# Peptides against a protein of PDB entry 5VZU, part 55

Target 1, 271 residues: chain A of PDB entry 5VZU
Amino acid sequence: GRTLEDIFHEHMQELILMKFIYTSQYDNCLTYRRIYLPPSRPDDLIKPGLFKGTYGSHGLEIVMLSFHGRRARGTKITGDPNIPAGQQTVEIDLRHRIQLPDLENQRNFNELSRIVLEVRERVRQEQQEGGHEAGEGRGRQGPRESQPSPAQPRAEAPSKGPDGTPGEDGGEPGDAVAAAEQPAQCGQGQPFVLPVGVSSRNEDYPRTCRMCFYGTGLIAGHGFTSPERTPGVFILFDEDRFGFVWLELKSFSLYSRVQATFRNADAPSPQ

## One batch from the design tools (peptide; aimed at target 1 H58 I83 I219)

Design b2_p24_7_s3 (made by RFdiffusion4, then SolubleMPNN; its pose is not in this set)
Fold by OpenDDE base, seed 3:
Structure b2_p24_7_s3 (fold): chain B 271 residues (1-271), chain A 24 residues (1-24)
Amino acid sequence: as target 1 above (271 residues)
Amino acid sequence: DEEEREEELKKKLEEELERLERSG
């Protein structure tokens, strides 16, 4: 029968062939689009810009990280045989922080999967509730013709009554000091390890993370077949490095900032 | 025991194949 090694080699050959076909398309038609760097905002989690991402056997890709209010987005600048350039490879929900367990429990993939799927269900509930409020506001303002209904009269009704007494007691309103939520100290980074069974291209990933968020990753087969958004974890390591755990693929992508400076890469001011 | 190991190995292969065929 085919060995596991034979099957792996056959799929690696197919991946190489698909990469060759994909690159050979450029010999016939090259479309150039100017890319602008996103403007930096004070409230951005890290500086937006170009990152080099590792996609296991798929290799090295260029992703643009940008911030859109309470969402972050990774957009492919380079395409691959599965996901073409210009697609949103990752979408991060900055409203939904993931709390990683202790280092021992971080090795358990099922525990990470449980935590992420619980957050996914909350996100789905919030989307259903917010969809109901937007639907009711289009009430039919039918033109109510103002019929001039008539002047009916003044009836007088009456009088009573009495007295009751003045009791003083001046209970001081206890100042409920609203405990100012201490700004979550950008504390010492949490120890970080990948779960057992999560594939990484390199074991040289940061072993400490600052914070994690819920996100979705776009996955597809060769030729962008059956594209779907799958749950994952965005991991912020530092100002220049983040990761994404793809739960469905049981894989980890490490993204590192491109340190190159580009002249005239800023977006033109909106006229 | 040997059949259970073969099914576990098959499952690990199916997961590796899915990672090769699908990307983000």
Scores: peptide ipSAE 0.272, ipTM 0.789, DockQ to the pose 0.646
OpenDDE base, seeds 1, 2, 4, 5: peptide ipSAE 0.253, 0.237, 0.229, 0.223; ipTM 0.780, 0.764, 0.760, 0.751

Design b2_p24_7_s4 (made by RFdiffusion4, then SolubleMPNN; its pose is not in this set)
Fold by OpenDDE base, seed 3:
Structure b2_p24_7_s4 (fold): chain B 271 residues (1-271), chain A 24 residues (1-24)
Amino acid sequence: as target 1 above (271 residues)
Amino acid sequence: EEEEERRRRLEELEERLKRLERDG
């Protein structure tokens, strides 16, 4: 039978051949599409824009980060043999923060996996509950036939009842001290390390993170076969760097802002 | 010891293969 080493070498050869075919297409036919940068909003977690991602086997890719209310999206600007350009490589749920354990427990992949899968189940429950409320509201507009039934006049009766006295009790309105939501301390960055068994292309990743969120990553085989969304962790390092941990792949992608300023890159105003 | 090291290397190769077959 083929050894795992033989299968690995065959698959590496296929991946190299696919990359060569994709690269060689540039010699024959180029389709150009204008890319517009997403508008920045005050509530955006970081400035939206172009990021350079490091993918393990694929190399260097360009991703557009954009914000959509309480969701963020990474859209591939460059494609690879697995995921074509224009696909949403990552979707981040900004409602579901991931709390990383201490630095010792961050090395445990099973602990990170447990935390993420618990958040995944909460997200699934919220989607099921929200689906039920939308379904019940549409059913009740049955046509109320306007039956004209006649207004009979019933007259009765006067009853008097009595005087009861003015008791003053000046119950002081207990000041509901609105617990001032302590402004989420722009927290001192937490020490960060990848779990054991999570591969990165570069060991030179930031060793401190600001915050993490639950997200999903799109994975597929060669030629975009069997595409599915898998659970992961979005890691915000700073204004110009974020990461994504792909739990099922046990891989880490580092994304760094493209520092180039583009003229006329703003989306045309909707006319 | 050698058999455990061989098993660990095989598990690492299987995980590397999964990353090659499916990426995002």
Scores: peptide ipSAE 0.237, ipTM 0.776, DockQ to the pose 0.589
OpenDDE base, seeds 1, 2, 4, 5: peptide ipSAE 0.235, 0.227, 0.164, 0.201; ipTM 0.776, 0.768, 0.633, 0.733

Design b2_p24_8 (made by RFdiffusion4)
Pose (drawn by RFdiffusion4):
Structure b2_p24_8 (pose): chain A 212 residues (1-129, 189-271), chain P 24 residues (1-24)
Amino acid sequence: GRTLEDIFHEHMQELILMKFIYTSQYDNCLTYRRIYLPPSRPDDLIKPGLFKGTYGSHGLEIVMLSFHGRRARGTKITGDPNIPAGQQTVEIDLRHRIQLPDLENQRNFNELSRIVLEVRERVRQEQQEGQPFVLPVGVSSRNEDYPRTCRMCFYGTGLIAGHGFTSPERTPGVFILFDEDRFGFVWLELKSFSLYSRVQATFRNADAPSPQ
Amino acid sequence: SLLEELEERLAEEEADPRTYLRVP
């Protein structure tokens, strides 16, 4: 929904062109691989499926939320040269809720960082052996109309890599649940916010034969 | 080609993973 002008500034102008050129080299001679929608589950769930998400200068990407015990997974359906389609973009630890402070303390980025890194450390120990909401100051959000109320938060990690999916790594963050079908992820080391929203469209023939 | 030039430029610009998810 833009022109060459609104994009010729600039890093996105490049990424957008490369995508157009690259994808258009297929001239609709494509191979398709099967995917499935995730299994629904009662008590043990807060609702799976496809979501549209903001991935900075790469624009929106489609991500599938699925539940695997005390962890939720976000898997890329569409992706980018940094973190490609088919990868785990996010992992939410559902046993480590994070309490939300009053608005003033939410604004304090360092408080959020200290709190998140604390949980990361407690998690490393374990594995080794709704109210008003606002983003902290200094955390970017492409959306800006992110909901100002939220139901709960959890510790999670996101996958990052340089161009070409080079040296991918987990970085700590926090998952934010707004309503039944909108959620967010604060990328702590990037001071960046990704806002996700449910894909409302219905899909025929997309259920999996089983959880396995 | 234009595609190879863009890939080389973007690879240099985005060598560091911390350059991912930037908002202009």

Design b2_p24_8_s1 (made by RFdiffusion4, then SolubleMPNN; from b2_p24_8, 12 letters changed)
Fold by OpenDDE base, seed 4:
Structure b2_p24_8_s1 (fold): chain B 271 residues (1-271), chain A 24 residues (1-24)
Amino acid sequence: as target 1 above (271 residues)
Amino acid sequence: SLLEELEKKLKERYKDPSKILEIE
């Protein structure tokens, strides 16, 4: 009978063959697009740029990480048979930090699943509420027919009356104990482990992370069929490494910064 | 077979077949 290994090997061969067919079809019609590196901003979680993923049968994937206020995006620079180049492979909500439990409870996939799904529901509620506020705001711009309101005459503003005495009321300064917002301590790295049953193609992942955020990953069939966003966890390890846990897929993708310097890759200054 | 059911479930779950190969 076929083993699971045989099934995976056949799928790998099919995916390699499909990748070869797709690349070979483009050999006669190469469209080159210039890629600009996003400018770094002081408020960026890490320096934006190119990251290398080594996951799945696609082998080498290049993703550009960029920051957009309270959101981060991973944009595919390399396409694959499922997801073409230029698609947003990951979207990260930097408003929704995920707190990982202790190392023992991090091994529990159901605990991570609970935490992520609770955050997903909050994000969904906020999108519905923000959609209602945006919807109600548009409904009130009925065309105000500019009825020409007749020029009512300037009634003269009557005079300044004088004297009211300064009442002394010495209200005691209530000590508003400003709850010192504990400076967001550049979070000491927390111990990190993948949950049991989350696959990693590379067992050599960082065992300490700085912070985690809620995010969504793009998944699609071959030829970009039935594309959908699946919930996940963005894991910041350090300045040069991040991961994404695909919750529904039970998979982990590790991304490492491309250390190559690119000449003339900076975006032209907005004129 | 259990393997065919698992293969089908994997193909259905992993719309991106590249991620099926991460289950090793």
Scores: peptide ipSAE 0.023, ipTM 0.552, DockQ to the pose 0.141
OpenDDE base, seeds 1, 2, 3, 5: peptide ipSAE 0.020, 0.023, 0.020, 0.023; ipTM 0.554, 0.566, 0.512, 0.541

Design b2_p24_8_s2 (made by RFdiffusion4, then SolubleMPNN; from b2_p24_8, 11 letters changed)
Fold by OpenDDE base, seed 5:
Structure b2_p24_8_s2 (fold): chain B 271 residues (1-271), chain A 24 residues (1-24)
Amino acid sequence: as target 1 above (271 residues)
Amino acid sequence: SLLEELEEKLSKKYSDPKSILEIP
């Protein structure tokens, strides 16, 4: 019978052939776009930059990790037949930390699924509430019917109402010190294991994580058909490694920093 | 062409959005 290795090899050959077909079709229409490394900010969870990842059956991809306030983004530098270059393969919500259970309960896919889906529902509620506040503010510009109410002139008199002493009720506005959400301290590393039934390309992933966050991954059919965002977990292992658990796909992608230094890869300072 | 037939066949096989993340 075909071994799993034979099936994997054939599948990889087909994907390479597809990439070859696509690249050959575009050979006469190659557009080169310069990519700049994002500037690092002090509040960035890790240094932004290029990461090499395992992305399912397509093998290795290059992703640019960047930070945008309370969001992180993985942008595809390498496209594939499903998702073109420049798409956001992952979007991470740094407001929604995932608390992994103990190592025993981390093996339970249903427990991870529960935790992620609860966070997904909170994110959905927050998006709906924020949408309502933006909606109500626009409604009340009813047409000011410019009824030309007539110029009645009445001149009535300047009555000298008395010296009501302003009571200095110095109600100190209680400074609601918006508790500055302390930058999520890189807590002590937690033991990490993939749930049973989550597939990884290899078992060589970090067995300790620093932090996890809710995120969404982009999936699509060939030619970027029916693109959708699927829930997942961003796992920060260290300064140079992160993972993404694709919950619905039961897949894990590991991303490792590209150690190559590029000359003149920094974005030109806005003059 | 043979390439178009292969493209169609492969595109059909890998049309599932999940296929990008399938690990055998």
Scores: peptide ipSAE 0.055, ipTM 0.657, DockQ to the pose 0.619
OpenDDE base, seeds 1, 2, 3, 4: peptide ipSAE 0.042, 0.043, 0.033, 0.020; ipTM 0.640, 0.638, 0.619, 0.570

Design b2_p24_8_s3 (made by RFdiffusion4, then SolubleMPNN; from b2_p24_8, 12 letters changed)
Fold by OpenDDE base, seed 2:
Formats: C-alpha cells, sequence, structure tokens
Structure b2_p24_8_s3 (fold): chain B 271 residues (1-271), chain A 24 residues (1-24)
C-alpha cells in the first residue's frame, strides 16, 4: 500500500510548485523586517536561537527556538504552503518530561504512543482543574452580611479517670526503604533510536539523547487551512541539536543550530 | 501560460480544503 512517506514524496513536487506560484504572485514586492535573537536566560534548557529543521516534503526550514518559563517555542522564520512564517511550529511543555524506555522498547512505536498519550491526558486534566479553580474563585464574593448571632454558654462536665500503665512495646522502626532516587545522570545521554515506522528525511540523527519532553506541533492544509495541534515528543540531543517526533504523522524533524554569528542581532535592551 | 495551467490544475486538485493533507 502507499506509505505516508510515498504520499509525502508524491506531494513534494506539488508543494515546490505551489511555493513557486505563491512566490511569483508577489510581483517582486518584498517586505523586510529585522529578526532579533531572543535573550539567553540562565534557566534556559539550551541557548535560544536559530535552528534549521527538516520538514519532510518542504525540506529545510528556519525555526527560532525561544524559552518562556516552563515552555519552549519553535517559531517558523521561513514559511511554506501549509504553515506560514511567524507561526508556532512546536510548543514544548518543560513540566512534562518523557522517560524513554530501553533501546529495545524504543523501537516499539506503540510503547512511545502509550507514553505520549498518557502525558497528553495529564496535561488535559491539569488544564481542566486549573480552569475550575479560576472559575470558582470569582463566584463566592457574595456580601457576607455581618449577622451577629449570639453567645450561647454552657456546659461543664468533669471527670477524672485513671492510671493505665505504659506498655513499652518497642515496635522496631520499619526500614523505610528510601526509594533510591536514581541520581539523574545529568551528564550521560541515554541511547536513542527512532521507533520502527517513524520516517526521517535523514538517517544521520544522534544516537544518544539527554532528555525528552511532551510537546505539540502545528499542522495545516494548503493555505493554512484547518490548523490544529498534534501531540509529539521533543528530544534534546545536545546544545546544538534537538528533534521532534510527530506522533500521529509518524515523522521526525531534526533541528540543528545555525552556527552563523550575526552582528547586532541581539534584542535591544528594554530601556 | 504554463504557470496558469499548472495553477489551475493544482487549484482544481485541491479545491476541497477538507481533503488537504495536514502537514507541519
Amino acid sequence: as target 1 above (271 residues)
Amino acid sequence: SLLDELEEKLTKKYSDPSKHLQIP
């Protein structure tokens, strides 16, 4: 049968042609704007900046990675016929770390799907609970009228009873087996492999990763029709490389830092 | 032109947005 990869390859020529048509319709009227690099913060997972990402049929695109507290954002700097420039291609939830299984179980796409969908459900529950607390907090400032109701007084009751002996039962302190928090081996990347049936444009992806997080990717039809967020996995390989597994699409995007140094690309300090 | 014919062909093929392949 036609694979998703076969369908993407068939559409590749049409997407190139569509990109050419759209570019030709601009009649050489180009608008230029300055892009500033986001400021680096000490708590940023890696240095923010420009990355080149693989987008299957679209080829290579430029994405700006930025950090926003417990969220990371990939923003398209280059657009395509489906997702225009300036759209948030990936949103990463840095609160929801994904633990990859051993290398054998990493080859199982259904295992990765289970792990990601469990995290997606937790994220939905947290959003529903946080929505309820924000809703209930506004309702109860009804004016509590001050009604003064009264002093009722009474009762005394007394009595004494006695001496019961201190039984010394020396219950042995049950050794609370401190679940050894496996020291987060902060330095050694774990072995990494793509699941069977996940397509990659290039087989030259890093075979070790530092950590993974839950995220969502933006997908749309031509002309940015029916845009939606699909679940995925952000994979940090190193300071200059990350990946995104598009779970429903069974595809992998590799992002590599643009090593070019730009003069005067830092955001102006807010005065 | 050849471009207009290709644009018409693509527009006809993708005339129903509900049938567009959603991609990144």
Scores: peptide ipSAE 0.377, ipTM 0.788, DockQ to the pose 0.201
OpenDDE base, seeds 1, 3, 4, 5: peptide ipSAE 0.376, 0.372, 0.367, 0.375; ipTM 0.786, 0.768, 0.785, 0.790

Design b2_p24_8_s4 (made by RFdiffusion4, then SolubleMPNN; from b2_p24_8, 10 letters changed)
Fold by OpenDDE base, seed 1:
Structure b2_p24_8_s4 (fold): chain B 271 residues (1-271), chain A 24 residues (1-24)
Amino acid sequence: as target 1 above (271 residues)
Amino acid sequence: SLLEELEKRLKEKYKDPKKHLEIP
């Protein structure tokens, strides 16, 4: 029978060939669009910008990282046969931190899978509850009863309010000890390793991470057929590197900041 | 062309990303 290596090798050859076909077809008809870097905000997890991603079989791609409140987005600048340029390859929920286990338990794919799927279920519940509150608020458009005509304001006289004695009831305010949210220790980088059976195109990934978040990745068939979002883990390594673990695909993508200095790449100030 | 036929074949093969161990 064919080995897994033979199947992977054929798959890689076919994807390289597909990329070659696409590049050769468009060689004579290129449309250029200017891309602007997103403005940096003080609350951004890291500086937004261009990252080069390793997409295993797809190879090297360019992704724009941007921050949108408590969400981060990776937008494809380069397209592939499955997902065109301009699509959000990853969407990160900065509300839902993933706590990685110790280094020994990080090797267990099933443990990472459990942790991610528990967070996915919480996100799903929060979306259902928020959808219910938004749904009930629309239902009570009571019938517009016809406003009867404004009857004239009869100026009835100010009756003297009685002199209500101040009762001194000195109810002691119980000290609600507001549990001071301990400032999230900017903890020492946690030791990091990929689970066994997660494929990485490059084994040269950072062995420590700062923090992880729940996210979803976009997958599709060739020609952007049947696009769906799959659960994953965003891993912040440092200011210039992040990863994404594609849980269902058992794959890891490493993203490294494009260190090229772009002149005039900042978005024009809104006039 | 032979390339268009090959592209069509490959697109049909890889239509379902879950079937092919595709890395996104």
Scores: peptide ipSAE 0.101, ipTM 0.709, DockQ to the pose 0.474
OpenDDE base, seeds 2, 3, 4, 5: peptide ipSAE 0.085, 0.067, 0.100, 0.089; ipTM 0.704, 0.689, 0.689, 0.685; seed 3 fails the geometry check

## One batch from the design tools (peptide; aimed at target 1 S57 K76)

Design b2_p25_1 (made by RFdiffusion4)
Pose (drawn by RFdiffusion4):
Structure b2_p25_1 (pose): chain A 212 residues (1-129, 189-271), chain P 25 residues (1-25)
Amino acid sequence: GRTLEDIFHEHMQELILMKFIYTSQYDNCLTYRRIYLPPSRPDDLIKPGLFKGTYGSHGLEIVMLSFHGRRARGTKITGDPNIPAGQQTVEIDLRHRIQLPDLENQRNFNELSRIVLEVRERVRQEQQEGQPFVLPVGVSSRNEDYPRTCRMCFYGTGLIAGHGFTSPERTPGVFILFDEDRFGFVWLELKSFSLYSRVQATFRNADAPSPQ
Amino acid sequence: EIDFTSVPDIPNMVHPDAPNVLTAE
């Protein structure tokens, strides 16, 4: 929904062109691999499926939310040269809820960082052996109409890598649940916010034979 | 209802002159 002008500034102009060129080299001679929608589950769930998400200059990507015990997974359906399609873009730890402060403390980025790194450390120890909402100051959000109320937060980690999916790594963050079908992820080390929203469209023949 | 069970199996794109950016930045 833009022209060569609105994009010729600039790093996105490049990424958009590469994508166009690269994908169009397929002239619709394509191979398709099977995917499934995730299993629904009652008590043990807060609703799975496909979501549209913001991935900065790469634009929106489609991500599948699925539940695997005390962890939720976000798996890329569409992706980018940094973190490709098919990868785990996010992992939400559902046993480590983070309390939301009043608006003024939410605004304080360092308080958020200290709190998130604390949980990261407690998690490393374990494994080794709604109210108003606002993003902290200094955290970018491409959306800006992110909901200003939220139901809960959890510790999670996102996967990052340089171009070519080089040296991928987990970085700490915080998952934010807004309503039944909108959620967010604050990328702590990037001071960046990804807003996700449910894909409302209905899909035929997409259920899996079983959870395994 | 939309019949949707498969995605294109397209490899990751790589280019030597790509910008220095990160996903979700």

Design b2_p25_1_s1 (made by RFdiffusion4, then SolubleMPNN; from b2_p25_1, 11 letters changed)
Fold by OpenDDE base, seed 1:
Structure b2_p25_1_s1 (fold): chain B 271 residues (1-271), chain A 25 residues (1-25)
Amino acid sequence: as target 1 above (271 residues)
Amino acid sequence: AIDFTEIPDLPLLTHPDFPDVLGFE
């Protein structure tokens, strides 16, 4: 049987060859596009910007992380043979936090899979319900012919009725025990380990995470064939590092902030 | 040794459970 190493080497050779063919074919036709960094907002989970990832067969991937209200987005800055530059490699739903189990149960891939798939079904249900409310509202604009309803006369202001005595019905204030929203312990790092069977290219990933969210990753065949969204987990480690667990692919991608300062990379002010 | 971590623009590794999705014919 082919070893994982044999499969890896064969796949890497193929991808290097493909890259060589593509780069050689386009040697005279380089298109340069200016990239603007997204503006930072106060409500951003971390500072938006460029992150270096390991995506696919050991390639250097550059993604731009940006925030869009309750969603985060990883946009490919570098393309690959499967997914062109400018595509959204990851979409994160910041409304759907993933609670990782304890460190022992984090090693169980099936437990993580269960948690993620339960959140996926909730997201689908919310999308279906929101679609029905939007559908019913549009149907009732039948053209109401504006029949000119006649000017009904000004009904006279009814007179000041007298001071009805305040009955002191001393209804006991039912103590609405405001369920103290336990302050989401947003600050305590949780021990983090990859599930057994999830491949990481680098074993040197952070062993503590701040929070996790449900998300989807984009996968496609060569030439962007049959693109689909697969469920995953966005792992925020710190201000400069995040990961994505590709659930179906049993893969983990680590992303680290590009520390390089780019001149004139700020987005033009929206005119 | 080729440092594969420096090779940009490489797709996802094919997963044995999803060969067709990643263009392994």
Scores: peptide ipSAE 0.016, ipTM 0.489, DockQ to the pose 0.090
OpenDDE base, seeds 2, 3, 4, 5: peptide ipSAE 0.015, 0.007, 0.015, 0.011; ipTM 0.474, 0.475, 0.476, 0.472; seed 3 fails the geometry check

Design b2_p25_1_s2 (made by RFdiffusion4, then SolubleMPNN; from b2_p25_1, 11 letters changed)
Fold by OpenDDE base, seed 4:
Structure b2_p25_1_s2 (fold): chain B 271 residues (1-271), chain A 25 residues (1-25)
Amino acid sequence: as target 1 above (271 residues)
Amino acid sequence: AIDFTEVPDLPLLTDPNAPDVLSFE
């Protein structure tokens, strides 16, 4: 019988062969496009830029992380046999923070799955409501034929007098209990561990995270067949590291900042 | 064992007809 190791080895050989075939086919017609780094904004969760990561059984991936208001995006700079370069490998909703439980409960995959799927449902509801508001707003711009309504005469409404009885209602100052906005614990890292049954390439991942967000990852078959968005968790570890938990795939990808300085990589100023 | 962690993925196979997703407009 084939061992799991034999199956994995065969699959890795197929991926290498595909990679070789693609590389060899394009060797004669490489078009180079310049990539610009997104400008850093003060409100960016971390500095945008290039990150290197591991995507499942694929090799080294390069991803561009960028921020777009309340969304973050990971864009593939390297393609693979499944997903071509330029695709959004991850899309992060910065409105939907994931709160991880304690370390004991973080080991429970079903608990993480519950939390993520509850957020996924909220995101779907918000998209439906926002779609209805956008739909209703467009429907009411029928051309109002401005029929000139005839100028009905302004009847002089009589000036009723100033009976100013000062009611002394001594409204007690209701103590506005200022709901102490719990200071967003914007700086304290939480202990982090992968759930049991989530695969990582290695166990060398940060054991403390700053914050997590709901996101979706792109998956596809070979040749970008049947592309779909799957739910996941974006994990910010630090300024130079983030992860993505692929919930349905039960996998974890770690991304680390490319420390190389690129000259002239800044986006041209909008003229 | 070949350390597949160091094998870079394919260069940008951009569909020339794919929208420029890398434009930061």
Scores: peptide ipSAE 0.023, ipTM 0.547, DockQ to the pose 0.050
OpenDDE base, seeds 1, 2, 3, 5: peptide ipSAE 0.018, 0.019, 0.008, 0.016; ipTM 0.510, 0.568, 0.526, 0.545; seed 1 fails the geometry check

Design b2_p25_1_s3 (made by RFdiffusion4, then SolubleMPNN; from b2_p25_1, 11 letters changed)
Fold by OpenDDE base, seed 5:
Structure b2_p25_1_s3 (fold): chain B 271 residues (1-271), chain A 25 residues (1-25)
Amino acid sequence: as target 1 above (271 residues)
Amino acid sequence: AIDFTEIPDLPLMTHPNAPDILGFE
């Protein structure tokens, strides 16, 4: 029988052949588009920019990390046979921090799976609730056709007298304890290990993480067939490194900042 | 040996309408 290694080797050869076929087809008609680096903002989790990643069987990829309020985005700069360049490989919800368990329980894939799926359900509920509020607000502006109902003379019912003593119903304003968004304390980094059964292309990943967030990754078949978002964990290691755990794929991708300084890579200031 | 792990994903601008040239159903 083919070993798992043989199957993996054949699959890697196929992916390389695909890459070669595609490059050879483009040799005669390369359209270059300038990509600008996103401007850094003070509230950005880390400096935005280009990151070099290891993505499962596909090899080396380059992604651009950018911040969009409470969301972060990894955009593919390099495409692959499944997901074209310019697609959003990862979407990170910076509202939904993942709290990793202790190092012993981090080895348990089912525990990580439970934590991620619970957050996924919360995100889904919030999306449904926000959809209902937007729906109810639109329903009431039915055009009141002001049918001119004829002015029947409403008889002046007599002015009964004044003495309604104002009951001081001192309804204490219930302190809506605004759940103070605990500022995501840049807590001391915690020990980090991949769960058993999560594959990493390289075992040389940071063994300490700063913060984790819920995210979704894009997966597709060859030719970008049946594209879907799969749940995962964005792991911030440091200013220059992050990871993504693909929960359903049981895979880990490590991304490291491209240290190259690009001249004139900043977006021109809107004049 | 070419470290096949270092072969960058080439910017396959697979147009979303690029036929699956390899016919993986």
Scores: peptide ipSAE 0.032, ipTM 0.512, DockQ to the pose 0.090
OpenDDE base, seeds 1, 2, 3, 4: peptide ipSAE 0.027, 0.019, 0.016, 0.028; ipTM 0.596, 0.517, 0.466, 0.611; seeds 2, 3, 4 fail the geometry check

Design b2_p25_1_s4 (made by RFdiffusion4, then SolubleMPNN; from b2_p25_1, 14 letters changed)
Fold by OpenDDE base, seed 5:
Formats: structure tokens, sequence, C-alpha cells
Structure b2_p25_1_s4 (fold): chain B 271 residues (1-271), chain A 25 residues (1-25)
């Protein structure tokens, strides 16, 4: 059987060949697009920026991590044979925290799979319910053709007077204590291990994680064929490291912050 | 410094027609 190293070597050869083809086909005319770093916001889970990652068998990639309210995104800065640059390699739902089991049960892939798929189903239900509310609101503004209802005569409403004292049953409106969504407390770090049968290129991953969230990863065939979103787990290790468990692929990608300062990389402030 | 020693092999963009070139299996 091909080793992970053999697969990686073959894939690296393919990537080199691709790069050679691209550089040769364009007569060395390279078009450069400026990338701006996303501005940091106080509510960002970690500082946004560039991260170097491993995409399973795809080797090393550069992604931009950015925050968009209750969603985070990993955008490919480097393309690969499957997924071009500018695509969202990962999309994280910061509303859906995943609680990892104890360290013993974290080794069980089926348990992680169950937890992730239960969250996936909740996300699907919420999307369906939110879609129905948006749908019902538009249906009622059918143009009421104002058919001129004929003037039925005003029957004189008789003067019935009786003084029925309405009892002021002051039903206190039960304060629906909106359960204040406790701000996602940076949980105490918990022991972390990959499930048995999840492949990692490097066994050198953090053995403690801060938080986990439901997310989806983008997968595709060569040339971006049949692109789909697969369920996974975003693992926040620390300020400079996160991982993604590709559930269906049984793979783990580790991303580490690029420790570089770029001059003039900040987006121009909207004037 | 960004260690680009590991990046030189990655294409920035995929050509949508590239599969037709790689399909030698």
Amino acid sequence: as target 1 above (271 residues)
Amino acid sequence: AIDFTEIPDLPLLTDPNYPDILSFE
C-alpha cells in the first residue's frame, strides 16, 4: 500500500508539475492580487491573519483566518490541484461549540462522529426553520385587488350600556429571562488527542485544546470538480494555533500563525 | 521570516482545465 509519505511525495510532484505548467503556459506573466489582512476586532476569538497549515495529503498551505460575527473562515491563499486560491477551505460556526469527551473517549472516532453529526443535524434544522420564517413573511403581500365591496348599510348598533367592571387581573408578564448566551467563556484547556484512525501528517500537535466548534471543510476533486462541504471540528489550541478534523476524510490539519509583519497589509480604512 | 521553502510547490490558482492535463490515469 502507498505510505502517507509516498502519497505526499506523489502529490508534491504533481504540485511541482502544476506550478511548472502554470509558469510556462503564461510566458512567466504572473498577475499578482494584493491581499489585505482582516482588521482585528475585540470580539474575535483570536487575532485574524495568515496561518500555515497541512491539508492532509495535500501538504502545506497558507490560509487566511477571518471572523464574520458568529462565523469564522479559513480562506485559501495558496491553491492546490483540488481547490483554487480564494476558496473557503474551512467555515466555522462559532454558535455551535463542540464539547470533546474525556481523553479516553476522545480516542473513539465513532463518539466524535456522533457528536459532530448531532450538531450538524441541529444546524440543518435551524437553517430550515429560519428559511420558513423568511418564506411565510413574503407570501402575504399578494396585491389585494381592492374589489369595491358594495356599501352595505350601517345597521345602527344598539346602545347596550352595562357597566361590567373588568377585573384588573394584572397577570404579571412572566419575564422571559432571555437566557443571556453566556459569552463563550474561554474554557479551561482540556487534554486533546486525535481519535484512532484520524491521520495527521505530524504527530506534533498540541495535546491541550481551549475550545472546539462545529465547522465544515471544502473538498473537491482535481480541478475543483464536485466541490462539497463536509462536517468537521475546528479545534482552537491557542492564540497562534488551530486545527481542523475532517470527519469524513478522517484527517487532521494543523494551522500555525505566520509570524511575519507585512508592511501596508492592513485594509484601507473605509473613508 | 515566512519560510517559503515549503510553499514553492503550491500553485496560487488552479486552472479549471488542468484536470484534462493530469488525467493520464
Scores: peptide ipSAE 0.014, ipTM 0.491, DockQ to the pose 0.128
OpenDDE base, seeds 1, 2, 3, 4: peptide ipSAE 0.008, 0.010, 0.006, 0.015; ipTM 0.481, 0.485, 0.450, 0.496; seed 4 fails the geometry check

